# Ledger of designs, part 71: peptides against a protein of PDB entry 5FRP

Target 1, 225 residues: chain A of PDB entry 5FRP
Amino acid sequence: VEWTESIPQIIATREDISKELNQALAKTFIDSDPRVRRTSVMIFNKVPVTEIWKNITNKAIYTSLLHLAREKHKEVRELCINTMAKFYSNSLNEIERTYQNKEIWEIIDTIPSTLYNLYYINDLNINEQVDSVIFEYLLPFEPDNDKRVHRLLTVLSHFDKKAFTSFFAFNARQIKISFAISKYIDFSKFLNNQESMSSSQGPIVMNKYNQTLQWLASGLSDSTK

## One batch from the design tools (peptide; made by RFdiffusion4, then SolubleMPNN)

Design b2_p15_8_s4 (from b2_p15_8, 9 letters changed)
Fold by OpenDDE base, seed 2:
Formats: structure tokens, C-alpha cells, sequence
Structure b2_p15_8_s4 (fold): chain B 225 residues (1-225), chain A 15 residues (1-15)
């Protein structure tokens, strides 16, 4: 743990990280102690993306990061999912594709597929997290149409068949959620009008409102678990 | 996850 905790500082201060250090770091990602694995993942959060690409040259580290998205330890898994999504986004924004980094990019380009494939686990907490990182990092809101399309095409260009299926399912769900939210707003407006609420339609609208809330809640992970 | 454990094993054996 202590050794791994020192790595961000080493990367920040040294321009040349030895092959040996990379090999040692690679081993920490598969350590039996979840604290070691957590600390290893945190390197990607603590070190600027440009420095990571420069200093972490062992492809096994990047592959290991992706694998941790499915590990048993919840905290490490959650951290990994957020970390890899953010790292992907930062890499797209800040790292040029070159001949020298091609092999690493081949791994990084699989991050979207890796994330979308997590939907097949059918875990509500994982699904919610994947939803979150997609909106925040993979396909963020972008008002520029060209940039938005370019990002979308970049993400989709490396999808496997399973990821595409999940992508379409996700989009369909988003449409449904948007529709439900719109209904919720309409119902709320109705319920705030005393005249409307006292009408014969009041109980019907209230019931629909409650159903909408339940549906929305069921699609979200239980925040208490 | 069996896949993760397989990967760990392969990684250890290949390193």
C-alpha cells in the first residue's frame, strides 16, 4: 500500500519511469489486498492524463484497470468505473494518437464497450453508475453539434455487438425517463392547482403521479443499499 | 468473477 501510494508523487516528479517500476505497478493492480488495488486505481485520478500516458508504458496496467470494473470489491469496482470513464474522456481531449501510443489507445478505445457491457450484469447499482459516467464522461452534454457527433462516432466506432445492444437499450430508457419526467411535471402542476385537485380527476392524476414516481425510483439504485 | 480470476492467474503466470 505505502509503495503504491508513493507512485503518483514519483510520476509527478520524474520524467522517466523505468520499465521495472511499470512492472511493479502492474502487479499492484492484481494484488489480493483491495487497498492496494484501490491505491493503484487512484493513480489515474491523482496524476494528470498526459503524465500517465508518458510514464505508464506497460499495457498490462491499462488492461488491468479495465478488468477491475468487474471485481468483487464494491468500492474498488466503483472507483475503477469512474476512473476509467474519466480517463477515457481526458485521453480523448488531451492525448494525440501517435504510432508510439497506438497499442495503449487500442486498449483505451475499448473502455466504452467495457462500460456498456456492465449492463449485462443486471445490477441496479452498477447500471446507475454506468449511466452516470456515460453522461458525465463518455457522452457529455456538448452544445457544438460537430463536437458532439464526433465524440459519439468515436465512442461507437469501437463497440462490440453487445455494447451496441446496450447502447440502444440505454437510449430507449433515456427517452422513457424523459417522458416520465415530463409527465411528472404535468402532474405536479395539476396537483398544485386546488381546483383541479378537487375535481373528479384529482384521484386519477394522483394515482398516475405515484405510479410515475415509483417507476422512476425503480430504475434507480436503492441509495440506501 | 471467474473471468477476473482467470485473468489474474494468466497475468501472474505471464509476468
Amino acid sequence: as target 1 above (225 residues)
Amino acid sequence: DEELEKWKKEFIESG
Scores: peptide ipSAE 0.018, ipTM 0.570, DockQ to the pose 0.024
Fold by OpenDDE base, seed 5:
Structure b2_p15_8_s4 (fold): chain B 225 residues (1-225), chain A 15 residues (1-15)
Amino acid sequence: as target 1 above (225 residues)
Amino acid sequence: DEELEKWKKEFIESG
């Protein structure tokens, strides 16, 4: 009897603790120390997505996570970009949309737009990272056509005008890159053939090769940065 | 904040 009477109090205490914990966690995402912010972001990497959705109920935490994508601290920003992309993908795969989690989903559904909007910063390093997470997490390889289309439509369904513009630009760039790589391979084969190099076409192909390399290099960040 | 780190650890371990 005494144990049963204690249950409501324990539940209430746990709810209070949960609320307090969520409030405390929310503060860590906006902490002045980048190490604290980093550690907070890492929670999303270390804890299963289902447990995150269950235990992190404060909307401010998710909003703050998304805000870190534009943080000045490079390491935290990079971690955040990867984390939110992965979290988005995992959430789509593992979390059902319910009435109870609707408000959190409204935030999570903005992740693709948030990521595509990073292209407007015009930073090569950020662009490369965004490219990477798009291919890995947002629009991953999916052999099932219906699932692939559904994923694409899901991603696009919450885009603002800026995100759409970035999306189209990204696709156009990828097509160009693919074409450039193909040409690079062809040029490389040509250049490796001594007979072809001695021909009148040699200098022309060499020029095209150099142009292709320059174009590729201009779109890629220096690995040292 | 030691309490925060403890909480983070507990959160990770509970999952």
Scores: peptide ipSAE 0.026, ipTM 0.611, DockQ to the pose 0.014
Fold by OpenDDE base, seed 4:
Structure b2_p15_8_s4 (fold): chain B 225 residues (1-225), chain A 15 residues (1-15)
Amino acid sequence: as target 1 above (225 residues)
Amino acid sequence: DEELEKWKKEFIESG
């Protein structure tokens, strides 16, 4: 743990990390102690993306990062999911594709697929987190249409079949949620109008409101799990 | 996750 905690500082201060250090770091990602794994993942959060790409040359580290998204330890998994999504976004924004970094990019380009494949675990907490990181990092809001489309195409370009399926399912779900929210708002407005509530439509709207709420709630994980 | 365990094994064996 202590050694791994020192790595961000080392990366920040040294231009070149030795092969041996990379190898040692790679081992920390598969350490039996979740604290070690956590600390290892945190390197990607603490060190600028440019420095990571420069100093972390062992492919196994990047591969290991992606694999931790499926680990049993909740904290490490959640951290990993957030970290890899952010790292992907930062890499797209700050790292040029060159011949020298091609092999690392081949791994990084699988992050979107890796994330979308997490939906198949069928865990509500994981699903919510994946949803969150998609909107925050993977497909962030971009007012420039060309940039937005380019990002989307980049994300989709490396999807496997399962990821595509999840992507479409996600989008379909989002559309449904959006529609439900819109209805919820309409119902809420109706319910806030006393005259409308006293009408013959009051009970009908109330029923629809409750159904909408129930549907919305069913898609949310219990924060206590 | 079976895939993770498989990977860990492969990683250990490759190192």
Scores: peptide ipSAE 0.020, ipTM 0.575, DockQ to the pose 0.025
Fold by OpenDDE base, seed 3:
Structure b2_p15_8_s4 (fold): chain B 225 residues (1-225), chain A 15 residues (1-15)
Amino acid sequence: as target 1 above (225 residues)
Amino acid sequence: DEELEKWKKEFIESG
């Protein structure tokens, strides 16, 4: 009987400890030292997604993670962008939607919109990174049509107006890139053929090749910067 | 930095 009476008190104590730990962790995401912020973000990379959802219950931590995508420190920002995209994908695959985790899901469901809104910064490095994480984590290759469509609809379901605009612009750009790559391959094959190069079409193809390269290069970040 | 890592470890283990 005495043991049963102690259980509610133990549960209450554990909840309090968990709350305090979550509050302390929340502070580390907004620390002035970028090393502290970096280390905090790395928790989401090192700990399994199921354990994160179980143990990190303070919504402010997730909100703070999303805000770091726009921070000034380049390394932390880049890490954050990759981390949140991966975390989103893992969450979709491994975490069920329940009443208890609804508030956290409301935040996590904004990750796609958060990422697509980064295009408005008009930074080539950020754009390249966003492109990369979209293909790797948000809209990965999926051979099953039903799964692919379901993922797409899930990603789009929480878009704001700005994210939709960026999404359509991105898709249009991807079509152009695909076309450009195809043409680049064709031009490269042509240019490698000596007989074709000596023909009247040689200079024309060379010009088109150069234009294609210039266009492709303009969309790529300077790797030296 | 070491204290933060220790804290993070404790946080993960206490959950």
Scores: peptide ipSAE 0.025, ipTM 0.619, DockQ to the pose 0.013

## One batch from the design tools (peptide; made by RFdiffusion4, then SolubleMPNN)

Design b2_p16_1_s1 (from b2_p16_1, 5 letters changed)
Fold by OpenDDE base, seed 2:
Structure b2_p16_1_s1 (fold): chain B 225 residues (1-225), chain A 16 residues (1-16)
Amino acid sequence: as target 1 above (225 residues)
Amino acid sequence: DELEKLARQAAAGLIY
């Protein structure tokens, strides 16, 4: 009987410890030391998604994670962008939507919008990273049409107006890149033919080839910066 | 618990 009476106190004590831990963890995400912030973000990479959802109940932690995507420290920002995208994908795959976790899902469902809004910073490195995480985590290759459409609808369902604008701009750019690559291939084939190069079209195609390469290169970030 | 270990490591960075 005494053992059973002690269990509620133990549970209450564990809840208190859990609450205190969550409060302490929330502070680490806004710490002035970038190493502390980095370590905090890494929790979402090292701990299984199911355990994160069970043990991290403080909304401020999730909100702070999203805010780190715009921080000044490059390494922490890059880590955060990858982490939040992966966490979003893992959550969609592994976490059921319940009444108890509804408030956390309301935050997590804004991750796609948060990522697409990073295009407005107009930084080539950030743009490339966002492009990468979109294809890797947000909208991965899915051969099943119904599943693909469902994922797309899930991603778009919580977009703000700015995110929608970025989404359409991104898609339009992808079409242009695809077209440029197709032209590059055609020009390359032409230039590989000696008879074609000796024709009156040779110099014209060479010029177009160079212009196409320059355009493609201008869309890529400088790996040295 | 791995989560607790990581959280403690992050928290330790606040003190030092």
Scores: peptide ipSAE 0.191, ipTM 0.815, DockQ to the pose 0.019
Fold by OpenDDE base, seed 4:
Structure b2_p16_1_s1 (fold): chain B 225 residues (1-225), chain A 16 residues (1-16)
Amino acid sequence: as target 1 above (225 residues)
Amino acid sequence: DELEKLARQAAAGLIY
């Protein structure tokens, strides 16, 4: 643990991280202690993306990072999902594609697919987190249409079949949610009007309002879990 | 071309 905790500072200060250090770091990602794994993931959060790409050259580290997205330990998994999504976004923004880093990019380019495949676990907490990182890091808000399309193409270009299916399902769900929210607003306005509530439509709209709320709530994870 | 088309459609349909 202490050794792993020192790695971010070492990476930030040293231009040349030895092959041995990379090999040792690779082992920390598969350590039996979740604290070690957590600390290893945190390297990607604490060290600038440019320094990571420069100093972490062992493919196994990146591959292991991606595997932790399915980690049984909840805290490590959640941290990993956020970390890898952010790292992906930062890499796209700051790292040029070169011949030298091609092999690492081949791994990093699978991050979106890795994340979208998490929907197949059918866990509401995981789903919510994946939803969050998609909007925050994978497909961030971008007012420029060309940039937005380019990012989308980049994300999709490395999808496996399952990721594509999840992508379409996600998009369909977003449309449904948007529609439900719109209806919720309409129903709320109706119910807040006394004249409308006293009408024959009052009870009908109340029922639809409740159904809409229930549907919206059913998509949310249990905060107690 | 199909991917680009899908991407454009998705980008147009999704409020990003």
Scores: peptide ipSAE 0.026, ipTM 0.637, DockQ to the pose 0.046; fails the geometry check
Fold by OpenDDE base, seed 5:
Structure b2_p16_1_s1 (fold): chain B 225 residues (1-225), chain A 16 residues (1-16)
Amino acid sequence: as target 1 above (225 residues)
Amino acid sequence: DELEKLARQAAAGLIY
């Protein structure tokens, strides 16, 4: 009897603790100390996605996580971008869409749009990171055609207009890079042939090689920054 | 448990 009487109090206490914890956690994402924000983001990396969805019920936490993708502190921003992309992918793979989690999914479904919108910042480091997380987490290699198409449709279905524009620009850029690399290889082969280099075309190809190399290099972030 | 621990650690670092 005494045990049974204690159960409601325990449940109530746990709910209160859970609510308080969620409220406290929500504050950590907007804390002025980057270390606190970093620690908060790391929760999403250290805790399984299923446990995150189960225990983090305050939608403000998810919204705040997405907001950190544009924060000034480089380390926190970079961590956030990787974390949210990975979390999106894991959620798609492991979390079922239900009526109860609909509001959270509405936020999570905006992650691809949030990431593609980062291209408008026009920062080479950010662009490189976004490129990376797209290939790793958003649109990973999938040999199954139906799964690949389904993933693509899922990603695109929640895009805003700007994200669509960035998507098309991204794809166009990848084609251009591929073409440039192909030309780089062709020019390199030509230049490594002594007979070809001694021909009238030698200097012309050398110039094209240098231009191609310069173009490729211009798309790379500065590793020193 | 791990989530709670991490959340508490983050909360402990809050600057009020």
Scores: peptide ipSAE 0.199, ipTM 0.822, DockQ to the pose 0.019
Fold by OpenDDE base, seed 3:
Structure b2_p16_1_s1 (fold): chain B 225 residues (1-225), chain A 16 residues (1-16)
Amino acid sequence: as target 1 above (225 residues)
Amino acid sequence: DELEKLARQAAAGLIY
C-alpha cells in the first residue's frame, strides 16, 4: 500500500525532471557560447529520431533548432542546416503523425520552407549546402513515381510564398546546369578529337567550352572560403 | 539515456 502511494509522486517527479530538462535544453539553443549551441544541435544527430520525438516535447527546442539555420557562427549554422534536413527526412520516414505529436509536426513541416528561404541570404556557401541537403534529404532520388510525388507534395504543402519562389528558381537553375553540363560533355568530346580541333569549328568550340566552364564555376562556392 | 546524457552535457555548458 505504501509503495503504491509513492508512485504518483515518483511519476510527478519524473515528469517534472523531464520538463526541467526540456526547459534547460531549450536554453542551450540560445546560449551565447557557440559550443553550447553546437552541442545542442548534435543531440539531434546522435540520438535516434524516435527517441528525440519521444523525449523532446518542448516546442521551443524545435523552433530554436530551425532558427539556428541563420546562425552567425558558420560551423553551427552549417551543422544545423544539415541536421535539420536529415531530421526532417528521418521524421518523415520513421515518425507517424498522431494527435499527440501534431504540434511538433507543425514545426517540423516548416523545415523545407526554412531551408529554401536560406537562398535569400544570397551566400554561395549557404546556397551550395542547401542544394546538397535538398538532394540528399528533402527530395532524394526515388525511382517510384508515386513515392516521389508524395514526397514532393509533402515538402511543398507547407511552403510559404518565398519558399515557392525559391523552389521554382532552384528548379530553373537545375535545368540550366544540366544543359550546361551536357554541353560541357559534348565540347569535351569534340576537343579530345584531333580532327575536330583542326577543323574550322575548333576555335569556336574551344571558346564555347571555356564559357561553359566559366558559367559552371561561377555557380560554385569557393572551397577555400 | 543517451539523450539525457547529451542534454545534461549541453545544460552543463550553461552553468560554466
Scores: peptide ipSAE 0.195, ipTM 0.816, DockQ to the pose 0.019

Design b2_p16_1_s2 (from b2_p16_1, 5 letters changed)
Fold by OpenDDE base, seed 4:
Structure b2_p16_1_s2 (fold): chain B 225 residues (1-225), chain A 16 residues (1-16)
Amino acid sequence: as target 1 above (225 residues)
Amino acid sequence: SEIEKLARQAAAGLIY
C-alpha cells in the first residue's frame, strides 16, 4: 500500500524533472556556442525517435531545431539538416499521431517545407545536402507504389508555395541531370571507339562531351570550400 | 536514460 501511495509522487517528480530538463535543453539550442548547439542536435541523432517523442515535450526545442537549418555555422547547419530529415523519416515510420502529440506533429510536418525552402538560399553546398537528404530520408526509394504515393502526399501536404516551387524545380533538375548522365555515357562509349573518333562525328561528339561534363560539374559544389 | 545523459551534457555546455 505504501509503495502505491508513493507512485503519484514519483510520477510528479519525474514530470518535474522532465520539465526542467526540457527547459534547460531548449536553452542549449539557442546557445551562442556552436559546440553547445551541435551537442543539442546530436541528441536527436543519437537517441531513438520513440524516446525523443516521449521525453521532449517542449515545442520550442523542435522549433529551434528547425531554425538551426538556416544558421551561419556550417558544421551545425549541416548536422541539423541531416538530423531533422532523418528524424522526420523516423517519426513517420515509428510515431503514431495522437491527440497528445498533435502540436509536436504540427512542427515536424513542416520539416519537408523547411528543407525545400533552403534552395532559395542559392548555395550549392546546401543544395547538394538538401538533394541528398531528400533521397535518403524524405522521399526514400520505396518499391511499393502505395507506400511511395502515401509518403509523397504526406510530404507535400504541408508545403508552402515556395516549397512547391522548389519541389518542381528540383524534379526538373533531376530529370535534366539524368539525361545529361545518359549522354555522358553515350559520348564516352563513342569516344572510346577509335573508328568513331576518326569519323567526321568525332570532333562534334568531343565538343558535346566536354559541354556535358562542364554542365554536370557546374552543378557541384566546391569541395574545397 | 540516454536522452537524459545527453541533455545533461548539452546543458553543462551552456555558457551563462
Scores: peptide ipSAE 0.251, ipTM 0.869, DockQ to the pose 0.020
Fold by OpenDDE base, seed 5:
Structure b2_p16_1_s2 (fold): chain B 225 residues (1-225), chain A 16 residues (1-16)
Amino acid sequence: as target 1 above (225 residues)
Amino acid sequence: SEIEKLARQAAAGLIY
């Protein structure tokens, strides 16, 4: 009897502790110290997605995580972008949509839009990172056509107008890059042939080769910055 | 839980 009477108190205590923990954690995401914010983001990397969904029930934490994608502190921002993309992918793969978690899913479903909206910052480093996480986590390679289509539709279904615009621009850019690389290869082959290089077309192709290289290089961030 | 430990560590960083 005494044991049974202690159970409600233990449950209540755990619930209270959980609530307090969630409240405390929510504060860490908006702390002035970047190290604290970093540590908070790392929770999403270190803890399994299923455990996060179970234990982190305060929607403000998820909202705050998404806001860090636009943070000024480079390291925290970069970590956040990778973390939220990975978390989105893992959530889609491992977390079922229920009535109880609907409010959290409403936030998580905005991650793709949040990421695509980062292209409007016009920062080459951010653009490269967003490109990377799109291919790695949002729209990963999937040999199954139905799964690919379903994933794509899921990603697009929560886009805002700006995200759609960025999506189309991104895809168009990728096509252009692919075409430029193909040209680069063709020009390189031509220039490596002595007879071709000595022809009247040699200087023309060399010029096109250099232009292609310059264009390709202009799309890359400076790794030294 | 691991999440609680990490959360406490993050929270402790607020105090220090």
Scores: peptide ipSAE 0.238, ipTM 0.858, DockQ to the pose 0.019
Fold by OpenDDE base, seed 1:
Structure b2_p16_1_s2 (fold): chain B 225 residues (1-225), chain A 16 residues (1-16)
Amino acid sequence: as target 1 above (225 residues)
Amino acid sequence: SEIEKLARQAAAGLIY
């Protein structure tokens, strides 16, 4: 009987420890030391998604994670962007929506919008990273049409107005890039043909080729920065 | 748990 009475206290103590841990962890995300913030983000990257959802119950932690996407410290920001995108994808795949986790899902469902809103910062490095995580985690290639559409609808269903605008701009850009690449290839083939180069069109195509290259390059960040 | 370990490591960084 005494052992049974101690079990609730132990459970309560464990819950209390869990609560205290969650509170302490919440503070680490806003710590002034970027190393501390980095370590905090790494929890979401190292621990299985199911365990994260089970043990991290403080909403403030998830909110703080999302805020780090706009972190001033480059390394922490980049890590956060990758981590939150991956975490979103893993959550969609592995975590069921329940009444108990609804509040956390409300936060997690804003990750796509949070990421798309980063395009408004107008930073080429950030843009490239967001492009990458969109294709890797948010909207991965899916051969099944129904699954692809469902995923897309899930992502879009929680967009704010800015995210939608960004989404359309992104897609328009991708189409333009695709077209430019196609033209680049065509011009390259033309220029590789000696007869074509000797024609009156040779110089014209060369100019268009250079313009296309410059346009494509202008959309790329300096890898040395 | 691994989470607890990592969380403690993160928290330890707060103390120093």
Scores: peptide ipSAE 0.257, ipTM 0.870, DockQ to the pose 0.019
Fold by OpenDDE base, seed 2:
Structure b2_p16_1_s2 (fold): chain B 225 residues (1-225), chain A 16 residues (1-16)
Amino acid sequence: as target 1 above (225 residues)
Amino acid sequence: SEIEKLARQAAAGLIY
């Protein structure tokens, strides 16, 4: 009987510890030292998604994670962008939607919108990273059409107006890039043929080839920056 | 737990 009476106190103590831990962790995400912020973000990479959802119950932690996508410190920002995208994908795959976790899901469901809104910063490095995480985590290759459509609808369901605009711009850009690559290949094949190069079209195709390369290169970030 | 360990490591950075 005495043992049973101690169980509520133990549970209460554990809840208190969990609450204190969550409060302490929430502070680390907004710490002035970028090393502390980095370590905090790494928790989401090192700990299984199921354990994170179980143990991190303070919604402020998730909100703070999303805010770090606009962090001034480059390394922390880049880590955060990759982390939140991966966490979103893992959550969709492994976490069930329940009444208890509804408030956290409301935050997590805004990750796609948060990422697409980064295009408005107009930074080539950020744009490339966002492009990468979209293909890797948000909209990965899925051969099943129904699953692919369902994933797309899930991603779009919580978009704000700005995210939708970025989404359409992104898709339009991808089509243009695909077309440019196709032209590059065709021009390259033409230029590798000696008879074709000796024709009246040779100089014209060479000019178009150079223009295509320049256009493709202009869309890439400088690896030195 | 691993999460507690990592959280403590993050928190330790607050003290220095």
Scores: peptide ipSAE 0.221, ipTM 0.840, DockQ to the pose 0.019

